# Designs tried in a protein design run: peptides against a protein of PDB entry 4N7V. Part 124

Target 1, 222 residues: chain A of PDB entry 4N7V
Amino acid sequence: TLRSITSPLVAHRLKPIRQKTKKAVVSILDSEEVCVELVKEYASQEYVKEVLQISSDGNTITIYYPNGGRGFPLADRPPSPTDNISRYSFDNLPEKYWRKYQYASRFVQLVRSKSPKITYFTRYAKCILMENSPGADFEVWFYDGVKIHKTEDFIQVIEKTGKSYTLKSESEVNSLKEEIKMYMDHANEGHRICLALESIISEEERKTRSAPFFPIIIGRKP

## One batch from the design tools (peptide; made by RFdiffusion4, then SolubleMPNN)

Design b2_p21_8_s2 (from b2_p21_8, 7 letters changed)
Fold by OpenDDE base, seed 4:
Structure b2_p21_8_s2 (fold): chain B 222 residues (1-222), chain A 21 residues (1-21)
Amino acid sequence: as target 1 above (222 residues)
Amino acid sequence: DKEWEEFLEELEKKLEKELEE
């Protein structure tokens, strides 16, 4: 099943973006819907031959073939859906579209990993918890120039000198220089706080059913 | 952003394969 290889994408709270590649354009719209435009070149003109429009919650996929399948000239936005559209739920999406959905999903995840959910200014750093899940990216920008980027898979450290390295195991983390461990400790504390805040705020959102509380900014740069 | 570029490259490769099918 599609669900066995990916979860429904979540584009809520993401800012509009349009990214063109050679064979596709992927967009997050103002509506927070996600569009994958499959692009073909013919006679030095790019045409959109197929569009997957995915709802903000990832559960509904609308597929259409612009201009009766003849293609529509690539523009600054996806072509409007035609009358010849197919609508699928996530669980009913034909397998032939799974890769394209995964494409959209991966794009959204990347955007989410770069979209602040919680910005927290500490005495020493700007901490940012991102929107991606599970295991949201967490960035710490120390005011003295040290940078730490935590992902589910690794921790990247950029020292004051500009020296950069990636840690992929606990052993490597434990082998850090003492001075770097201090930064890591602070980063971890900031991370803990952000996660705690995310939890309690999300719970309040659930209870109130009001407009999203995120993104939020806590504190100010000293 | 190197990560972004690598991501796009990966996606392009995946799309190319799918478009060939």
Scores: peptide ipSAE 0.034, ipTM 0.705, DockQ to the pose 0.050
Fold by OpenDDE base, seed 5:
Structure b2_p21_8_s2 (fold): chain B 222 residues (1-222), chain A 21 residues (1-21)
Amino acid sequence: as target 1 above (222 residues)
Amino acid sequence: DKEWEEFLEELEKKLEKELEE
């Protein structure tokens, strides 16, 4: 099943974006829907031959073929759906579309990993908790030039000198030089605070059922 | 935003590679 290889994509709170590749254009729309436009070239012109439009929660997929499959000239936005529209739920999506859905999902996940959910300014750094899940990326930009990027899989450190390295285990973290440990400690504290705030704010958001509270900015740059 | 532009460039490379595989 599709569910066994990927989860429904989540595009909530993501800003609109349009990214072209050689064979496709993937977009997040103002509606937070995700579109995959399959592109083919004919006579030095690019045409959209197929469109997958996925709901913001990833659960509904609308598929259409512009101009009866002849294609529509590539533009600055996806072509509008025509009369020949197929709609599927995530669990009922035909297997022939799974790869394209996965492409959309991966795109969204990448965007989420670079989309601020919480920005927290400390005395020493700008901390950013991202939208991706599980294990949201956490970036710390120290004002003196040190950078720390935490993911579920690793921690990347960029020192003042520009020296960059990746830590993949607690042992490697524990082997850091003392001065870097200080930055790591600060980063970890900022991370803890952001996670705590995320929990509190999310709970309030659930209770009020209002417009999204995120993204949020805490503090200001000194 | 330079950071955003760099992200987009990286994203493009990753997505292109995925489509080619």
Scores: peptide ipSAE 0.028, ipTM 0.648, DockQ to the pose 0.063
Fold by OpenDDE base, seed 3:
Structure b2_p21_8_s2 (fold): chain B 222 residues (1-222), chain A 21 residues (1-21)
Amino acid sequence: as target 1 above (222 residues)
Amino acid sequence: DKEWEEFLEELEKKLEKELEE
């Protein structure tokens, strides 16, 4: 099943974006829907032959073929759906479209990893918890130029000199120079605080069922 | 915005690879 290889994409709170590749254009719309435009080239002109429009919660997929399958010239936005539209739920999506859905999902996940959910200004750094899940990316931008980027898989450190390296195990983290450990300690503290705040705010958001509380900014840059 | 451009470059590269697989 599709569910065995991916979860429904989540595009809530993401800003509109349009990214072109050789074979496709992927967009997040103002409505937070996600569109995959499959592109073909003919006589030096690019045409959209197929469109997958995915709901913000990833559960509904609308598929249509512009201009009766003849294609529509590539523009700055997806072509409008016409007649003969197919609509599927996530669990009923035909296998032939799974790869295209995964493409959209990967796009959204990457965008989420670069979309701030919580911004927390400390005395020494700007801390940012991102929207991606599970294991949201966490970035710390120290005012003195040091940067720490935590992901589910690794920790990247960029020193003042521009020297960068990646830590992939706890042993490597423990072997850090004392000076770098101080930055790491601060980053970890900021991370803990952001996770705690996310939990508290999410719970309140659930109770109120009103407008989204995220993204939020805590504190100000000194 | 250098960071944004780098992000887009990475995005394009990764997404193209995913489509090729």
Scores: peptide ipSAE 0.031, ipTM 0.660, DockQ to the pose 0.087; fails the geometry check
Fold by OpenDDE base, seed 1:
Structure b2_p21_8_s2 (fold): chain B 222 residues (1-222), chain A 21 residues (1-21)
Amino acid sequence: as target 1 above (222 residues)
Amino acid sequence: DKEWEEFLEELEKKLEKELEE
């Protein structure tokens, strides 16, 4: 099943973006829908042959073939769904489209990992909790130039000199120089606070069912 | 700005590879 290889993508709160590759253009629209445009080149002109338009919650996939499948010239936005339209639920998506859905999903996941959900300014750093889940990325930009990037898989440290290294275990973290440990301690504290705030704010958001509270900024740069 | 450019480059690289597989 499609569910065995990916979950429905979640594009809520993501800003519009359009990314072109050789074979496709993937976009997040103003509506927070995700579009995959399959591109073919003929006579030095690029044409969109197929479009997958995925709902913001990932559960509905609309597939259409512009110009009766002849293709529509590539533009700055997806072509309108006018010809050969099919609509599927996530669980009813034909297998032939699974790869393309996965492509969209990976795109959204990556965008989410770079989309601020909570920005928290401390005395020493700008901390950012990202939108990806589970295990949201967390970035700390110290005002003195040190950077720390935490993911589920690793912690990346960029020192003032620009030297960077990756930590993949607690042992490696514990073996850090004392001066770097201080930055790590601060980063961890900022992370804890952001996670706590996320929980509290999300609960309030659930109760009110109002406009999204995120993204949110806590404090201001000194 | 630089971070965004690096992100886009990474995105293109990863997505292109996945689409080709």
Scores: peptide ipSAE 0.028, ipTM 0.650, DockQ to the pose 0.087; fails the geometry check

Design b2_p21_8_s3 (from b2_p21_8, 7 letters changed)
Fold by OpenDDE base, seed 4:
Structure b2_p21_8_s3 (fold): chain B 222 residues (1-222), chain A 21 residues (1-21)
Amino acid sequence: as target 1 above (222 residues)
Amino acid sequence: DEEWEEFLKELEEKLEKELEK
């Protein structure tokens, strides 16, 4: 099943973006829907031959072939759906579209990993918890120039000198220089706080059923 | 798979540039 290889994408709270590649254009719309435009070149003109429009919650996929399948000239936005559209739920999406959905999902996850959910200013750093899940990215920008980027898979450290390295195991983290450990400790504390805040705010959102509380900014840069 | 990986890589590179603004 598609669900066995990916979860429904979640594009809520993401800002509109449009990224073109050679083969496709992927967009997050103002509506927070995600569009994958499959692009073909013919006679030095790019045409959109197929569009996957995915709802913000990832559960509905609308597929259409612009201009009766002849393609529509690539523009600054996805072409409007035509009369020949197919609508699928996530669980009913034909397998032939799974890869394209996965692409959209990965794109959204990437955007989410760069989209602040919580920004927390500490005495020493700007901490940012991102929107991606599970294991949201967490970035710490120390005011003195040290940077720490935590992901589910690794921790990247950029020292004051510009020296950069990646830590992929706890053993490597434990082997850090003492001075770097201090930064790591602060980063971890900021991370803990952001996660705690995310939890309590999310719970309040659930209770109030109001407009999203995120993104939020806590504190101010000293 | 390779084609999509290349596509994603290109996208990541472009996205990174845009998100650094």
Scores: peptide ipSAE 0.031, ipTM 0.687, DockQ to the pose 0.512; fails the geometry check
Fold by OpenDDE base, seed 1:
Structure b2_p21_8_s3 (fold): chain B 222 residues (1-222), chain A 21 residues (1-21)
Amino acid sequence: as target 1 above (222 residues)
Amino acid sequence: DEEWEEFLKELEEKLEKELEK
């Protein structure tokens, strides 16, 4: 099943973006829908032959073939769904489209990992908790030039000199130089605070059922 | 700005690899 290889994508709160590759264009629309445009080149002109338009919650997939399958010239936005339209639920999506759905999913996942959910300014750094889940990325930009990037899999440190290295275990973290440990301690504290705030704010958001509270900014740069 | 450009580059590289599979 499709569910065995990916979960429905979640594009809520993501800003519009359009990314072109050689074979496809992937977009998040103003509506927070996600589009995969399959691109073919004929006579030095690029055409969109197929479009997958996926709902913001990933559960509905609309597939259409522009211009009766002849293709529509590539533009700055997906072509309108006018010809050869099919609509599927996530669980009823034909297998032939699974790969293309995965393209959209991976794109959204990556965008989420770079989309601020909580921005928290401390005395020493700009801390950012991202939208991806589970295990949201957390970035700390110290005002003196040090950078720390935490993911589910690793911690990346960029020192003032620009030297970068990756830590993959607690042992490696514990073996850090004392000066770097101070940055790590601050980053961890910022992370803890952001996670706590996320929990509290999310609960209030659930109760009110109003407009999204996120993204949110806590404090301001000194 | 630099972070955004790096992000876009990463997106392109990753998506291209996925599409080539």
Scores: peptide ipSAE 0.026, ipTM 0.622, DockQ to the pose 0.110; fails the geometry check
Fold by OpenDDE base, seed 5:
Structure b2_p21_8_s3 (fold): chain B 222 residues (1-222), chain A 21 residues (1-21)
Amino acid sequence: as target 1 above (222 residues)
Amino acid sequence: DEEWEEFLKELEEKLEKELEK
């Protein structure tokens, strides 16, 4: 099943973006829907031959073939659906479209990992908790040039000198020089605070059922 | 997919630049 190889993509709160590859264009629309446009070249012009439009929650996939499959000239946005539209739920998506859905999912996952959910300015750094889940990425940009990037899998450190390295275990973290440990301690504190705020704000958002509270900015750059 | 990896790299670079602003 598709569910066994990927989860429904989640594009909520993501800003519109449009990125092209050789054979496809992937977009997040203003509606937070995700579009995959399959592109073919003919006579030095690019045409969209197939479009997968995926709902913001990933559960509905609308597929259409512009101009009866003849294609529509590639533009700055996906072509509008025509009469020949197929609509599928995530669990009923034909297997022939699974790879294209996975492409969209990976794109959204990447965008989420670089989309600020909470920005927190401390005395020493700009801290950013991202939208991806589980284990949201957390970036710390110290004003003196040190950078720390935490993911579920690793911690990347960029020192003032530009020296960069990746830590993949607690042992490696514990082996850091004292100067870097100070930055790590600050980063960890910022991370803790962001996670706490995320929990509190999410709960209030659930209770009020209002417009999204995120993204949010806490504090200001000194 | 090599094309996908190149795409991701480019996208990551673009997104990183946006975060620096």
Scores: peptide ipSAE 0.025, ipTM 0.643, DockQ to the pose 0.663
Fold by OpenDDE base, seed 3:
Structure b2_p21_8_s3 (fold): chain B 222 residues (1-222), chain A 21 residues (1-21)
Amino acid sequence: as target 1 above (222 residues)
Amino acid sequence: DEEWEEFLKELEEKLEKELEK
């Protein structure tokens, strides 16, 4: 099943974006829907031959073929759906579309990893917890130029000199120079605080069922 | 916006790799 290889994409709270590749254009719309436009070239003109429009919660997929399958000239936005529209739930999506859905999902996940959910200004750094899940990316931009980027898989450190390296195990983290450990300690503290706040705010959001509370900004840059 | 341009480049590279699989 599709569910065995991916979860429904989540595009909530993401800003609109349009990214072109050689074979496709992927977009997040103002409605937070995700569109995948499959592009073909003919006579030096690019045409959209197929469109997958995915709901913000990833559970509904609308598929249509512009201009009766003849294609529609590529523009600055997806072509509007016309007749002969197919609508599927996530669990009923035909297998032939799974790869395209995964493409959209990975795009959204990448965008989420760069989308701030919580911004927390400390005395020494700007801390940012991102929207991706599980294991949201966490970035710390120290005002003196040091940067720490934590992901589920690794920790990247950029020192003042511009020297960068990646840590992939706890042993490597423990072997850091004392000066860098101080930055790491601060980053970890900021991370803990952001996770705690996320939990508290999410719970309140669930209770109120009102407008989204995220993204939020805590504190101010000194 | 240098950060945005770098992000777009990363997106393009990753998306192309995914489509090639």
Scores: peptide ipSAE 0.026, ipTM 0.621, DockQ to the pose 0.110; fails the geometry check

Design b2_p21_8_s4 (from b2_p21_8, 6 letters changed)
Fold by OpenDDE base, seed 5:
Structure b2_p21_8_s4 (fold): chain B 222 residues (1-222), chain A 21 residues (1-21)
Amino acid sequence: as target 1 above (222 residues)
Amino acid sequence: DEEWERFLEELEKELEEELEK
């Protein structure tokens, strides 16, 4: 099943984006829907032959073929759905569309990993918790030039000198220079705070059922 | 905004790398 290889994509709170590749254009719309436009070239003009429009929660996929499959000229946005559309749930999506859905999902996940959910300014750094899950990326931009990027899989460090390296285990973290450990400690504290705030705010969102509270910015750059 | 534009540029590079795999 599709579910066995990927989860429904989640595009909530993401800013609109349109990214072109050789054979496709992937977009997050103002509505937070995700569109994959399959592109074919004819007579030096690009045409959209097929569109997958995926709901913001990833659970509904609408597929249509512009101009009865003849294609619609590529524009700055997806062509509007026609009357001849197919609508599928995530679990009922035909296998022939799985690859395209996976592409959309990976794109969304990448965007999420770069989309601020919580921005927290400390005395020493700008801390950013991203939207991706599980294990959201966390970036710390120290005002003196040091950068720390934490993911579920690794920690990247850029020192003042420009030296960069990746840490993939606790032992490597423990072997850091004392100066770098200080930055790491600060980053970890900022991370803890952001996670705590995320939990609290998410709970309040659930209770109020109002407009989304995220993204949020806490503090200001000194 | 300028920050978003910088992000888009970075994303484009990452997407290109992903497509090359």
Scores: peptide ipSAE 0.027, ipTM 0.635, DockQ to the pose 0.089
Fold by OpenDDE base, seed 1:
Structure b2_p21_8_s4 (fold): chain B 222 residues (1-222), chain A 21 residues (1-21)
Amino acid sequence: as target 1 above (222 residues)
Amino acid sequence: DEEWERFLEELEKELEEELEK
């Protein structure tokens, strides 16, 4: 099943973006829908031969072939849907489109990992909890130039000198220089606070059923 | 800005790999 290789993508709260690759153009629209445009080149002109338009919740996929499959010249936005469109639910998507859906999903996942959900300014750093889930990325930009990036898989440290290294275990974290441990302690505290705020705010958002509360900025840069 | 560029490069690499599977 498609679910065995990917979950429905979630593009809510993401800003519009358009990324061209060699084989495709993938974008998030103003509507928070995700489009995959499959690109072919003929006579030095790029054409969109196929479009997958995926709903913001990932559950509906609209597929169309511009100009009857002859292709539409690549532009700054996806071509308009034709009259000959197919619409599928996530669970009914034909297998031949699974890789393309996964392509869109990975795009959204990466964008989410770089999209602020909570920005928290402390005395020493700008802390950012990202939109990806589970295990959202967490970045700490210290005002003195140190950076810490936490993911589910690792912690990356960038020192004032620009030296960068990756920590993959608690043992490695515990073996850090004391000066770096201080930064790590601060980062961890900021992370804890952001997670707590996320929980509280999400609960209130659920209760109100109003406009999204996120992204949120807490405090200001000193 | 530099981080954003690195992000885009990573994205392109991962996406191309995904389509090639």
Scores: peptide ipSAE 0.033, ipTM 0.683, DockQ to the pose 0.086
Fold by OpenDDE base, seed 3:
Structure b2_p21_8_s4 (fold): chain B 222 residues (1-222), chain A 21 residues (1-21)
Amino acid sequence: as target 1 above (222 residues)
Amino acid sequence: DEEWERFLEELEKELEEELEK
């Protein structure tokens, strides 16, 4: 099943974006829907032959073939659906479309990993918890130039000189120089606070049916 | 925004790899 390979994508709270690749154009619309436009080139003109439009919660996939399959000239936005529209739930999506869905999902995951959910200004750094899940990316931009990027898989450190290295185990973290450990300690504290705040705010969102509380900014840059 | 441009380049590469699978 598709579910055994990936979960439904989540595009809530993401800003509109349009990214062209060699074979496709992928975009997030103002409606927070995700579109994959399959592109073919004929006589030096690019045409959209197929469109997958995915709901913001990833559970509904609308597929259509512009201009009766003849294709529609590539433009600055997806072509509007007209006739012969197919609509599927995530669990009923035909296997032939699974790779295209994964394409959209990966795009959304990457965008989420670069989309701030919580921005927290400390005395020494700008801390940012991103939208991706599980294991949201966490970035710390120290005002003196040091940068720390935490992901589910690794921790990247960028020193003032621009020298960068990646830590993939707890032992490597424990072997850091003392001066770097100070930055790491601060980053970890900021991370803890952001996670705690995320939990509290998310609970309040669940209790209320108002507009989303995220993204949120806490504190001010000194 | 250099950071954004690098992100887009990485995204493009990863998306192409995804379609090749």
Scores: peptide ipSAE 0.032, ipTM 0.683, DockQ to the pose 0.086
Fold by OpenDDE base, seed 4:
Structure b2_p21_8_s4 (fold): chain B 222 residues (1-222), chain A 21 residues (1-21)
Amino acid sequence: as target 1 above (222 residues)
Amino acid sequence: DEEWERFLEELEKELEEELEK
């Protein structure tokens, strides 16, 4: 099943973006829907031959072939759906479209990993918990120039000197210089706080069923 | 699918460049 490969993408709260590659254009629309435009080139003109439009919650996939399958000239936005539209739920999406859905999903995850969910200013740093899940990215920008970027897979450290390195194991983390450990400790504390706040706020959001509470900013730069 | 992986790599690179501006 598609579900065994990926979960439905979630584009809620994401700002519109349009990213063109050689063979595709991926967009998050103002509606928070996600569009994958498959692009072909004919006679030095790019045409959109196929569009996957995915709902903001990832559960509905609308597939259409612009201009009766002849293609529509590539523009600054996806072409509007035409009469030849197929609509699928996530669980009944034909397998032939799974890779394209995964592409959209990964795009969304990438955008989410760069989209602040919680910004928390401490005495020493600007901490940012991102929207991606599971294991949201967490960035700490220390006011003195040190940066720590935590992901589910690694921790990247940029020191004051500009020296950059990536830590992928606990052993490497434990081998850090003492001075860097202090930054790491602060980063970890900020991370803990952001996660705690996320949990609390999410619960309140669930209870109230109102407009999204995120993104939020806590504190201010000193 | 190697083709899609290449597309993703390109996309990710381009996105990173745009998002880091």
Scores: peptide ipSAE 0.032, ipTM 0.656, DockQ to the pose 0.501

